# Ledger of designs, part 109: peptides against a protein of PDB entry 1MQS

Target 1, 223 residues: chain A of PDB entry 1MQS
Amino acid sequence: ILKMLFLNKDLNNNDNITTITDDIFNQQEIIWKVLILDIKSTATISSVLRVNDLLKAGITVHSLIKQDRSPLPDVPAIYFVSPTKENIDIIVNDLKSDKYSEFYINFTSSLPRNLLEDLAQQVSITGKSDKIKQVYDQYLDFIVTEPELFSLEISNAYLTLNDPKTTEEEITGLCANIADGLFNTVLTINSIPIIRAAKGGPAEIIAEKLGTKLRDFVINTNS

## One batch from the design tools (peptide; made by RFdiffusion4, then SolubleMPNN)

Design b2_p20_5_s3 (from b2_p20_5, 12 letters changed)
Fold by OpenDDE base, seed 1:
Structure b2_p20_5_s3 (fold): chain B 223 residues (1-223), chain A 20 residues (1-20)
Amino acid sequence: as target 1 above (223 residues)
Amino acid sequence: NAINKRNKELTEEFKELVAK
């Protein structure tokens, strides 16, 4: 998250958020930016960062993407939003209206190819592609709800996994998505977990997939 | 390496698509 707030520059990850923000504040000139969020990303940001952290990162104001926002044509904007057609359309509209000086687009999860192509197509029509400086997938699709607890906030996951009418392919696909979210969370926490799951159900499938991902990651990073 | 996997840059791919 902090990396995103500093326009995806490399940061020293060995320090806590406060130390990082203090060091940057003291050592580097702060670039003031606008942060554009949606409901999901707002919850994510709020679970990890304090208001003071945002200020130290140079966030002058933050707003919801669906809200009417005043133009700040001299200020760069960071979008941190869900990869949806609706959000893409809003970003493009903001681009058309020259609402900000630069656009740094960060999606909270993987952007489907079709949506990437749609974004590119719409932007090409505007002739303002030069204002889009970055497009990133952040894979921060989790929310800390309580100390040591988090949720992926996948809609209807329980219902889908427990509905007898759900196909095996749908279950497998959803389990893969959940495992991806958990994997990203583990990497964010920077700790390899002990995986515990109930046997004989979707949880076991997820655990196996997650275990495989973690093992592959460890092997690939050590090689 | 762990951080790099969490942040996938699509900027160049995006630019290429815009140019088509």
Scores: peptide ipSAE 0.374, ipTM 0.795, DockQ to the pose 0.511; fails the geometry check
Fold by OpenDDE base, seed 5:
Parts: C-alpha cells; structure tokens; sequence
Structure b2_p20_5_s3 (fold): chain B 223 residues (1-223), chain A 20 residues (1-20)
C-alpha cells in the first residue's frame, strides 16, 4: 500500500510504516496526490493505515470513485479500485474531463485481459494516454481485521459451502476464488506459508489449489 | 521482485495496446 502511495517506488520494506513515512517526509519533497477508492479498497486502506499515514504519504484528499469529485487538474491521482468495467469507465471519463494531471491506476486484484484491452481501447480514443503513468494490478484483495487475522470478504462463503443445495460446480468456483485471494495475500506479505486445512471439505480443495499456485509461482520466478 | 515485474509488464502491455 505504501509503495502505491509513493507511486510504486521502491521502499525499504524492513521499516515500520511510521519510520518510512517519517523518513520520506523529512528527506523528500512531498508530492501531494489524490487517492480515489471504492468501497472495498476503502475498507482495506482504513484497516491498514491511519489518517496521519495518508497525510505523510502526501494524500491530501481521498474520495470514492462513484462520488462526484471536484476537478484537480494540477494534482496527480492514485486510483486504488476493483478491476471492474464500471470503474474503468469512470477512470476513462475522469481522463476525458482532465480531472487530474496524472493517473496512477492500481487495481486491487488481477485485471482480466479483456478489461485491459477495453481500458486501452477507450484511452486510445481520448488521445490522452500520456497522462496515464501506471497501470498496476495489486494483490491486495483482503481486509485486515486483526494483526494476524484477515478476511477476503467473499459474500456468503460459509453459507454457500455448507448449503446442501449448492452444486459441485458452485463450490469449485468459490474455492477457486478463495484460493486466488489467498494467493494474492501471500504475494503481498512476501512470505510463503505452511498451508494447513481440514481434510474432506472445501478447505482441502482450497489448500490444494493454493499450493499449486504457489508452487507454480516459485518455479516460474526462480527460473 | 515478482510483483514489480508483473506491474511493469502490465504497464508496458497497456502502452502497447494503446499504441495499436
């Protein structure tokens, strides 16, 4: 998150949030930015950062993407929003209206190819592609609830997995989504966990999927 | 850093798509 707030520059990950923000605040000129969020990312940011942390990172204003926002044409904007068609359309509209000076787009999860193509196509039509400085898909699709506890905030997951009327296909799909979220979380934390799951249920399916993803990732990155 | 590599790739891919 802090990397994103500093336009994805390399930061020393070994330091506490407070130390990082203090050092940057004292040593570097603060670039003031606007932070655009959605409901999900707002919860994420709020769970991890304090208001003072945002200020020290140069965030002057934060707003919801669906809210009516005042133009700040001389201020760079950081978008941290879900990878949806709706959000893409809003970003493009903001670009068309010259709402901000620069656009740093960070999606909260993986951006599908079709949406990337859609974004590119719409941006190309505007002729203002130079204002888009970054397009990143982050791996932060979780909410921190406690220091060692987080949630993927998947609606009705428990109910769906325990409902006898739920089809195998639905269960498999949900398990895949959960595994994806966990995978993203692991990458964000930058630590490979030991996976433990109860046998004979959805947890085992999830664990297997996650394990496969992690193994594939390690093999591909160490090669 | 794998994440940084992915992010860079996505930005470059985007730029390439816009240029087409």
Amino acid sequence: as target 1 above (223 residues)
Amino acid sequence: NAINKRNKELTEEFKELVAK
Scores: peptide ipSAE 0.376, ipTM 0.820, DockQ to the pose 0.649; fails the geometry check
Fold by OpenDDE base, seed 2:
Structure b2_p20_5_s3 (fold): chain B 223 residues (1-223), chain A 20 residues (1-20)
Amino acid sequence: as target 1 above (223 residues)
Amino acid sequence: NAINKRNKELTEEFKELVAK
């Protein structure tokens, strides 16, 4: 998240948020930016950062993507929003309107190929592709509730996994989604966890899937 | 960093698609 707020510059990850923000604030010229969020990303940001942290990162204004926002044509914008057609359309409309000087687009999860192509096509038509500086997809499908506690905020996951009426296919699908979220969390933290799960239930399935993903990732990264 | 690599790749892919 901090990397995103600093336009995806490499930050030393070994420091706490306060130290990082203070160091950057003191060492580099602050670029004032607008932060555009959606409901999901607002929750994510709020779980990790304080308002003061945003200010230290140079965020002058933050707003929801669906809200009417005043043009700030001399101010760069950071979008941190879900990869949806709706959000893409809004971003393109903002681009057409010259709402901001530069556009740093960060999706909260992986951007599907079809949406990438749609974004590119729409941007191409505007003739203003030069204003889009970055298109990143993040892996922040989790909320940090406590320093050592993460939640994927998958609606009714507990109920679904414990409902005897839930089909095996539904369980498998949900477990896959959870494993993907956890995998993204691991990548974000940049630390390989020791996986512990209760035996004989969905947690074990998730753990196995996550383990496989991590192993595959390590193998592919070292190759 | 795998994330950084992916981000760079995505940006480049986007640019290529726009140029098409």
Scores: peptide ipSAE 0.471, ipTM 0.896, DockQ to the pose 0.629; fails the geometry check
Fold by OpenDDE base, seed 4:
Structure b2_p20_5_s3 (fold): chain B 223 residues (1-223), chain A 20 residues (1-20)
Amino acid sequence: as target 1 above (223 residues)
Amino acid sequence: NAINKRNKELTEEFKELVAK
């Protein structure tokens, strides 16, 4: 998240948020920028960062993507939003209207190919592609509740997984979704975890799925 | 960093698609 707020510059990941923000604040001229969020990403940001952290990162204002926003044509914008068609359309509209000077687009999770193509197509038509500086998918579709503790915020996951009336298909589907979320989280943390799960239940299924995803990813990235 | 690699790839892919 901090990297995103600093326009994805290299940051020393070993430092505490406060140390990073203080160091950057003291060493470099702050680039003021706007942060555009959606409901989901607002929760994510709020769980990780304080208002003061945003300010130290150069966020002068933040707003929801669906809200009416005043044009700031001389100010760069960071979008941190869900990869949806709706959000893409809004971003493109903002681009068309010269809402901001530069666009740093960070999707909260993996951007599907079809949406990437749609974004590219719409942007190409505008002739303003030069204003789009970055298109990232940050895989930050989780809520940090405490240090080293996070939630995927999947509604009623525990209840669903433990309800005897839940079908095997439903469990499998939910486990897949959870595994995807965990995978994204692991990528964000940039470390390969030791997976521990209770045996004989959904947790084991999730662990296996996650393990497979991680192995596949490591193989594909090291190749 | 896997994330950095992915991000770079996605940005480049986007640029390529726009140029098409």
Scores: peptide ipSAE 0.452, ipTM 0.888, DockQ to the pose 0.679; fails the geometry check

Design b2_p20_5_s4 (from b2_p20_5, 12 letters changed)
Fold by OpenDDE base, seed 3:
Structure b2_p20_5_s4 (fold): chain B 223 residues (1-223), chain A 20 residues (1-20)
Amino acid sequence: as target 1 above (223 residues)
Amino acid sequence: KAIDELNKKLTEEFKKLTAE
């Protein structure tokens, strides 16, 4: 994933993501890029990278592929999306409209031959094939989800929390919604969880809110 | 290394197809 964010350049094999990003940040000129995701890839990115990691990788803006996006014709784009006909059509439309200067396409899983041919055919018709710099398959299908991992299915939660344009009020509101969802989950499974959260971010806010809700519930139930 | 080679091949194949 980090390699993808650096346009699939060879990264020095340091075992720590933070060390890699720091080394690159200090040694090389940062190329600012746009990251285009879908729902599936958003979950993947959020599981591995922090907001600071994206910034250090030169990701200035990230957005969903289905969202309306402003043209940035002088900025290269990294697509990290599922290999679907819908996504291919959107990429081609973005190419036609000169949305970005360069296109680095990374599919989350294996691209079928028929879709490869479709993509190639459509791109060929545009006459802008030179803007497509890479077509990669990240082969992420092997990522095994932990059996105890679940999602609240809150749309755009990661993007909202990590967008620098998001207001504090919006973050607070979203954190409250997430805490409510987690609280409901706890009630459903009838077990009080041990809460683990990263410090200094939205996760800590959520943890505090959830903790308060649980404490209040226990106090009210024991009265 | 193997994945990098596969991806390189995929890009090359794509470029070939767009040139046709």
Scores: peptide ipSAE 0.390, ipTM 0.890, DockQ to the pose 0.296
Fold by OpenDDE base, seed 4:
Structure b2_p20_5_s4 (fold): chain B 223 residues (1-223), chain A 20 residues (1-20)
Amino acid sequence: as target 1 above (223 residues)
Amino acid sequence: KAIDELNKKLTEEFKKLTAE
């Protein structure tokens, strides 16, 4: 999230959020920008960052994508929203209206090819493709329901994992997806968790996969 | 690094598609 707020520049991951924001705030010129969110991404941001953190990252204002927003044609915008047709259409409309100077688009999850093509086609028609600086997937496809509780919202995960007809391959695939979601969450909060899982079930598989991913990440980051 | 590379590729693909 912090990387996104700093226009996806490389940040030194060795410090906590406060230290990173303080260091950047003190050492670099702050680029003031607008942050556009949806309901899902708002929950994500709120769970990880405080208002002061946003300010230190140069976020002057944040708004919901579906809300009426005042034009700020001289201010760059960061979109952090779900990869939906509706959001794409709104972004394109904002582009058409020259609502912001630059557009940094970050989708909360993987953008399907058809939506990528749709976005590209619409942007091409506007003739303002140069204003789109980035199109990124942040892979933060989780919903925070409570400060210490979140869900990946994987449909029928419980049923699939407990159905005796489910193949081992399907279970492994689902566990991998869950582990990926958790891994992304860990990266977002920039804290290595203590992993606890029930033994003898899918939770253990997920825990092992997550542990491996974290270990590999630490090794690669320190290398 | 892997995510960064994927995101870079996504941006490049987008730019390519807008140029077509």
Scores: peptide ipSAE 0.375, ipTM 0.886, DockQ to the pose 0.464
Fold by OpenDDE base, seed 2:
Parts: C-alpha cells; structure tokens; sequence
Structure b2_p20_5_s4 (fold): chain B 223 residues (1-223), chain A 20 residues (1-20)
C-alpha cells in the first residue's frame, strides 16, 4: 500500500510505516496526489494506514470513485479500486474529462484479461493513453486487523460453508475465491506460509488450492 | 519482487494493447 501511495516506487520494507513515511518525506520531495478509493479499498486502507500516514505519503485529497469529484488537472491521481467494469468506465470518463494530470491505476485484485482489454480499448479511443502511467494489481484482497492477523472479509463465508443448503458448486467457488485471496496475501507479505487447516472440510480444500497456487507460482517464477 | 514483475508486465501489456 505504501508503495502504491508513492507511485509504486521501491521501498525498504524493513522499517515500520512511520519510519518509511518519514524517511521518504525527508529524503525526497513529496508529490501531492489525489487518492481515489471504493468501499472495499477504503476498508483496506483504513486497516493499514492512519490519516497521518496518508498525509505523509502526499495524499492531499481522498475520495470515493463514485462520488462527484472536482477536476484537479494539475494533480496526479492514484486509483486504488476493485477491478470492475464500472470502475473502469469511471476511470476512463475521468481521463476523458482531464480530471487529473496523471493516472496511476491500482486494482485491489487481479484484473481479468477481458477487463484489461476493455480498459485499454477505451483508453486508446481517448487518445490520452500517455496519461496512464501505471496499471497495477496490488493483490490486496484482505483486511489487516492485527499485525499478524488477516481477514479476507468475504461476506458470510462461514455461514455459506456451513449451510447444508449450499451447493457443491457454491462451495467450490467460494473456496477458490478464498484461496485466491490467501494467495494474494502471501504475495503481498512476500512470505511463504506454513499452511494449517482443519481436516475433512472446506478449510482443507482451500489449503490444497492455495498450496497448488503457490507451487505453480514458484515453478513459473523460477523457470 | 515477483509481484513487481507481474505489475510491470501488466503495465506493459496495457500499453501494448492501447497501441493496437
């Protein structure tokens, strides 16, 4: 998240948030930016950062993507939003209207290929692709409740998984989503976990899926 | 660092697609 706020520059993650923000603030000229969020990303940001952290990162204004926002054509914008068609359309509209000087687009999770193509196509039509500086997936499908505790905050996950009326397809889909979220968390933390799961239930399914994803990732990265 | 590479590739792919 801090990297995103500093336009995805390399940061030394060995320090706490305060130290990082202070060091950057003192060592480099702060670039003032607008931060555009949605409901989900707001929760994520709030779980990790304080208001003062945003200020130290150069966030002068933060707003919801669906809110009416005043144009700031001389100010770069950071979008940190869910990868949805709706958000893409809004971003493109903001681009068309020259709402900001530069656009740093960060999706909270993986952007599907079809949406990437849609975004690219729409941006291409505007002729303003040069204003799009970054398109990143932050892989932040989790909320940090405590330093060592993460939650994916999938709505009614426990209820769904334990409801006898839930279909196998629904369970499979939910488990896949959970595994994806956990995988993203692992990548974000940059640490391979020891996976522990209760046997004989959805947790085991999730663990297996996660394990497979991690193995595949390691293989693909090292090949 | 792998995520950085992925993001870099994503940006590159986006730019490629916008150029087509």
Amino acid sequence: as target 1 above (223 residues)
Amino acid sequence: KAIDELNKKLTEEFKKLTAE
Scores: peptide ipSAE 0.390, ipTM 0.889, DockQ to the pose 0.698
Fold by OpenDDE base, seed 5:
Structure b2_p20_5_s4 (fold): chain B 223 residues (1-223), chain A 20 residues (1-20)
Amino acid sequence: as target 1 above (223 residues)
Amino acid sequence: KAIDELNKKLTEEFKKLTAE
């Protein structure tokens, strides 16, 4: 998250948030920027950062993507939002209106190919693609509740998985979503886990899916 | 650095698509 707030520049990961922000604040000129969030990412940010941390990172204002926002044409914007068609359309509209000077787009989870193409197509039509500096996936589709505890915030997961009326297709879909969330979490913490799961149930399905994703990722990135 | 590479690729792919 801090990396994102500093336009995805390399940061010293060995320091705590306060130390990092203090060092940057004292040693470098702060680039003031706007942070655009949605409901989910707001929860994520709030769970990890304090208001003072945002200020030290150069966030002058933060707002919800769906809220009316005043134009700041001379200020760069960081978007940290869910990869949805709705959010993409809003970003493009903001681009069209020259709402900000530069656009650093960070999706909270994996951006599907179709949405990437849609975003690119719409941006291309505007002729302002040069204002979009970054399109990143931050792989943050979880909420930190405690230093050693987090949740994917998938509604009714336990109930759905244990409801005898739930179809196999629904279970498979939910398991895939859970696996995606866990995958993103693993990438975020930069640690490859040993996966253990109970046999014969949803946990095994999730473990298998997650394992496949991790293996594919390792193969593709280490080549 | 793996995430950085993925994000770099994503940005590059985006730029490529916008140029088409």
Scores: peptide ipSAE 0.384, ipTM 0.888, DockQ to the pose 0.699

Design b2_p20_6_s1 (from b2_p20_6, 8 letters changed)
Fold by OpenDDE base, seed 1:
Structure b2_p20_6_s1 (fold): chain B 223 residues (1-223), chain A 20 residues (1-20)
Amino acid sequence: as target 1 above (223 residues)
Amino acid sequence: DEEEKKKRYEEFLSKYKDLV
């Protein structure tokens, strides 16, 4: 939760909430943010954090996703909400209306693929994909840090793919997951990439899988 | 909308002719 409030930066895990917030407050410039919650996530946050903790984390305002919220076009927003069609539609509407400067989306549980594709599709139509900086859930974790630069932040992906102890099934599975992540990222960025990959290894497998997904998507959208 | 879709499709075809 604290990691989320600090835009998913690495935090020292051994410190209590007060120590972490005090250290960040004293050492770093506070980024003021809006926190958007639903009923379920409100209960979760309230069980762990106090209002003062939120303030120290740079949360100036916290609101329910279904509540009327004033536009703050110069302020970044953190969403911590359930992975539902309704919440996705609201986030997209907030994006369309330029309600916030940046969008950091954290789903409380795994986002089904169909809903992720729906999010990506809707975002692509808005032309404002650059405002979505992060999407986190139990399935997908990617960060858009700069224009034309992003990371899936898959831990030890390179090590797993190059470890001789890794099975072919594990490699194939990981390649598929990476390709899915890349595909979803491409949809959210709303740009057609040039795919470059080294030949004769996992990179080629990933590139082929991604290429197939993109081709299928284009064909299906044109039919 | 149809012209934009066509443009995107043509751009896609041009970029993905060969795996680079």
Scores: peptide ipSAE 0.000, ipTM 0.249, DockQ to the pose 0.045
Fold by OpenDDE base, seed 2:
Structure b2_p20_6_s1 (fold): chain B 223 residues (1-223), chain A 20 residues (1-20)
Amino acid sequence: as target 1 above (223 residues)
Amino acid sequence: DEEEKKKRYEEFLSKYKDLV
């Protein structure tokens, strides 16, 4: 996964994730990229990497492949998605629309020959094959399954929360916005969740804010 | 145009036929 985030360059596998990211961050030029995920790959990434790891890898923006994404024609994109016809069609559409400057396509598992041929055919029609820099199959030794996953579609959230130049007020504001979004989601689902968050970071702040909102809501509705 | 498309298609397949 880290190799993928660094455009499949050779990495020293003898070090832990933190050491690898630190070394690369300190020794190599950071190429800022967009990371495009699907539900499955999001679960995988979340289980293995911390937000700080993504930032150190140069990932400034993360989005789901099925979400409406703003064009960033000067920014390279890494796709880490399931090898499906649907995802291929979306990638090709993004290519046609010049959504990004470069396309690094990584499939979460082996790409069947028929889908490779389909990708090749569609790309050949566009005349923009030069923008596709990589197509790679990832092989994961584990399967991560989450029951449900959704995004609030807040742009640059990871960057904003982890940029040392970001003010405390900005962080607090963003965390509040995220908590509001989650709160609204909970209300829509009509179920009070058990909240889990990593300690010592923005996730904890968000969890606390969300918890407070939910408690207040329950009290007010029962009153 | 069709020949160029075919060429691009073949080049693409040749490049990625052995995905790892």
Scores: peptide ipSAE 0.375, ipTM 0.887, DockQ to the pose 0.162
Fold by OpenDDE base, seed 4:
Formats: C-alpha cells, structure tokens, sequence
Structure b2_p20_6_s1 (fold): chain B 223 residues (1-223), chain A 20 residues (1-20)
C-alpha cells in the first residue's frame, strides 16, 4: 500500500509504516496527490494507515470514487479501487474531463481481460493515454509510459495468471518460468536487483522464487 | 476518426501484448 502511495517507488520493506513515511518525508520532496478509493479499499486503507501516514505519503485529499470530486488538474491521482466496469467508466470520465494531471491506477484485485480491453478501448478514444502512468492489479504491475520497462515476451501471462480456470500448479509453473527469465536477465545485467512485488499473488511467488535463485547463485559463486 | 481510434487502441494494447 505504501509503495502504491509513493507511485510504486522502492521502499524499505523491513521498516514500520511510520519509519518509512518519515524517512521518505525527510529525504525527498513530497509529491502531493489525490487518493481515490471505493468502499472496499477505504476499509483496507483505514485498517492499515493512519491519517498522518497518508499525509506523510503526500495524500492531500482522499475521496470515494463515486463522490462528486472537484477537479485538480495539476495534481496527480492514485486510484485504488475494485476492478469493475463502473469504476473503469468513472476513471475514464475523470480522464476525459482532465480531472487530474496524471493517473496511477491500482486495482484491488485482478483485472479481467474484458475490462482491460474495455479500459484500453475507452482510453484510446479519449486520446489521453499519456496521462495514464501506471496500471496495477493484484497480479500485474506495469507502467504504461516508462523507458525502463522490459518484457520477457511470455505470451498470455496475464490471462493465465488471472483466469479463474487456471490451476494453482499452472500458476506456479508460470511463475517459475517468469522467475527464470528474470534471473537470466539479472545475470545479463550483472547486478543484484532490489526485488519489489505485491503481496498475496503471483508477483510474490515470482519474487520469492527469484530471490531464492539469486541467493543460491551468490552462495555458489562465493564458494 | 475511427481509423485513428483503432490505431490508438492497437497502440495501447500493444503495450500489453506480451502479457495477454
């Protein structure tokens, strides 16, 4: 959650929320942003973060997605909402109306393919795709317009990970494959990465697998 | 207009082609 609030930048995972927010607040310029929630995500945020934590994270205002929100065209927005057609439509409408300067979209659970396609279609119509900076869900993290993005060129990875018909074994297998690809990439770069992954989904599985591979490699290389 | 929308749609989707 804190990573999301800091636009998915690297955070020290071993520190408590207060320490993280304080460190970031003291070390770098705070980017003020709006946080848009739904009922479900409001409960989640409220259970984990204090009002002061939100402030320290640069959240100037937080509102419900269904609320009538005032335009803040110079302020970036973080959406943390359920992946529903309704929410997507609202986000797109906000995009159309230039309600915010930038859009960082985080879905609270997996985004179905049909909704992803719908989002893409609607955004394409607006001609404002550049304002969407990030789209995340429980299983996938991607940045729409960043030069540092690379692909492992694994087809249908998102579909496989998000299809309710996919077995746990299939997911695990795919995660292993992804981890192998990432491992090879790391070896090519010849630098040990800091791994960041969302918890509770395939990303965590991949991170764990990759971490294990890297640890084993380092141990074996130093022996 | 439709052709441009289609192009933009394809461009947008191309960002996810490796994922879906």
Amino acid sequence: as target 1 above (223 residues)
Amino acid sequence: DEEEKKKRYEEFLSKYKDLV
Scores: peptide ipSAE 0.019, ipTM 0.542, DockQ to the pose 0.174
Fold by OpenDDE base, seed 5:
Structure b2_p20_6_s1 (fold): chain B 223 residues (1-223), chain A 20 residues (1-20)
Amino acid sequence: as target 1 above (223 residues)
Amino acid sequence: DEEEKKKRYEEFLSKYKDLV
């Protein structure tokens, strides 16, 4: 949830919610965003976050997707809603009307292919596909940029992993986060990959962690 | 106009086709 509120950027998972929000709030540049919810996602967020937590995450306004919302054409919007045709139609209508500057779409559960295709078709008609910055669901921690290439959108990962000042603990933590993202990607694709990684570096650590996760998953699902 | 729409559709879909 916190990752979503920060546009799915990598966050240090070792810190509690309060520490993460305080650290970010103390940073000079807060990106103010609108959060759009449905009934289900409202319950989910309310169970985990307080109003003050949302404010510290840069959420200036939160509203229900079915409510009449004022246009904020210079403000980015985060959608956290159920993957339904109704919600997709509303999002596309908001896009068409230039209601927000950018659209970060997060579905509360898995997005089926037919709805993804419907979203793509409708967005293409508007000519405003560039405003759709992200589409995520519960298994999506990656963005596909090319047919055979995708990114986890982890900022400065290369620099962090290759900086001699980075601690072993920080490297291990980042590798674990990358492995989690890759694992979720594999589950979404629904195909077991052959893993290839360079030896003697962080790629090997990631490959090992991913391999373990996949083995554990296969054993647990077959039992 | 229809060809351009088709191209934009394919481009958009290609970014997310492997996500589901």
Scores: peptide ipSAE 0.019, ipTM 0.507, DockQ to the pose 0.264

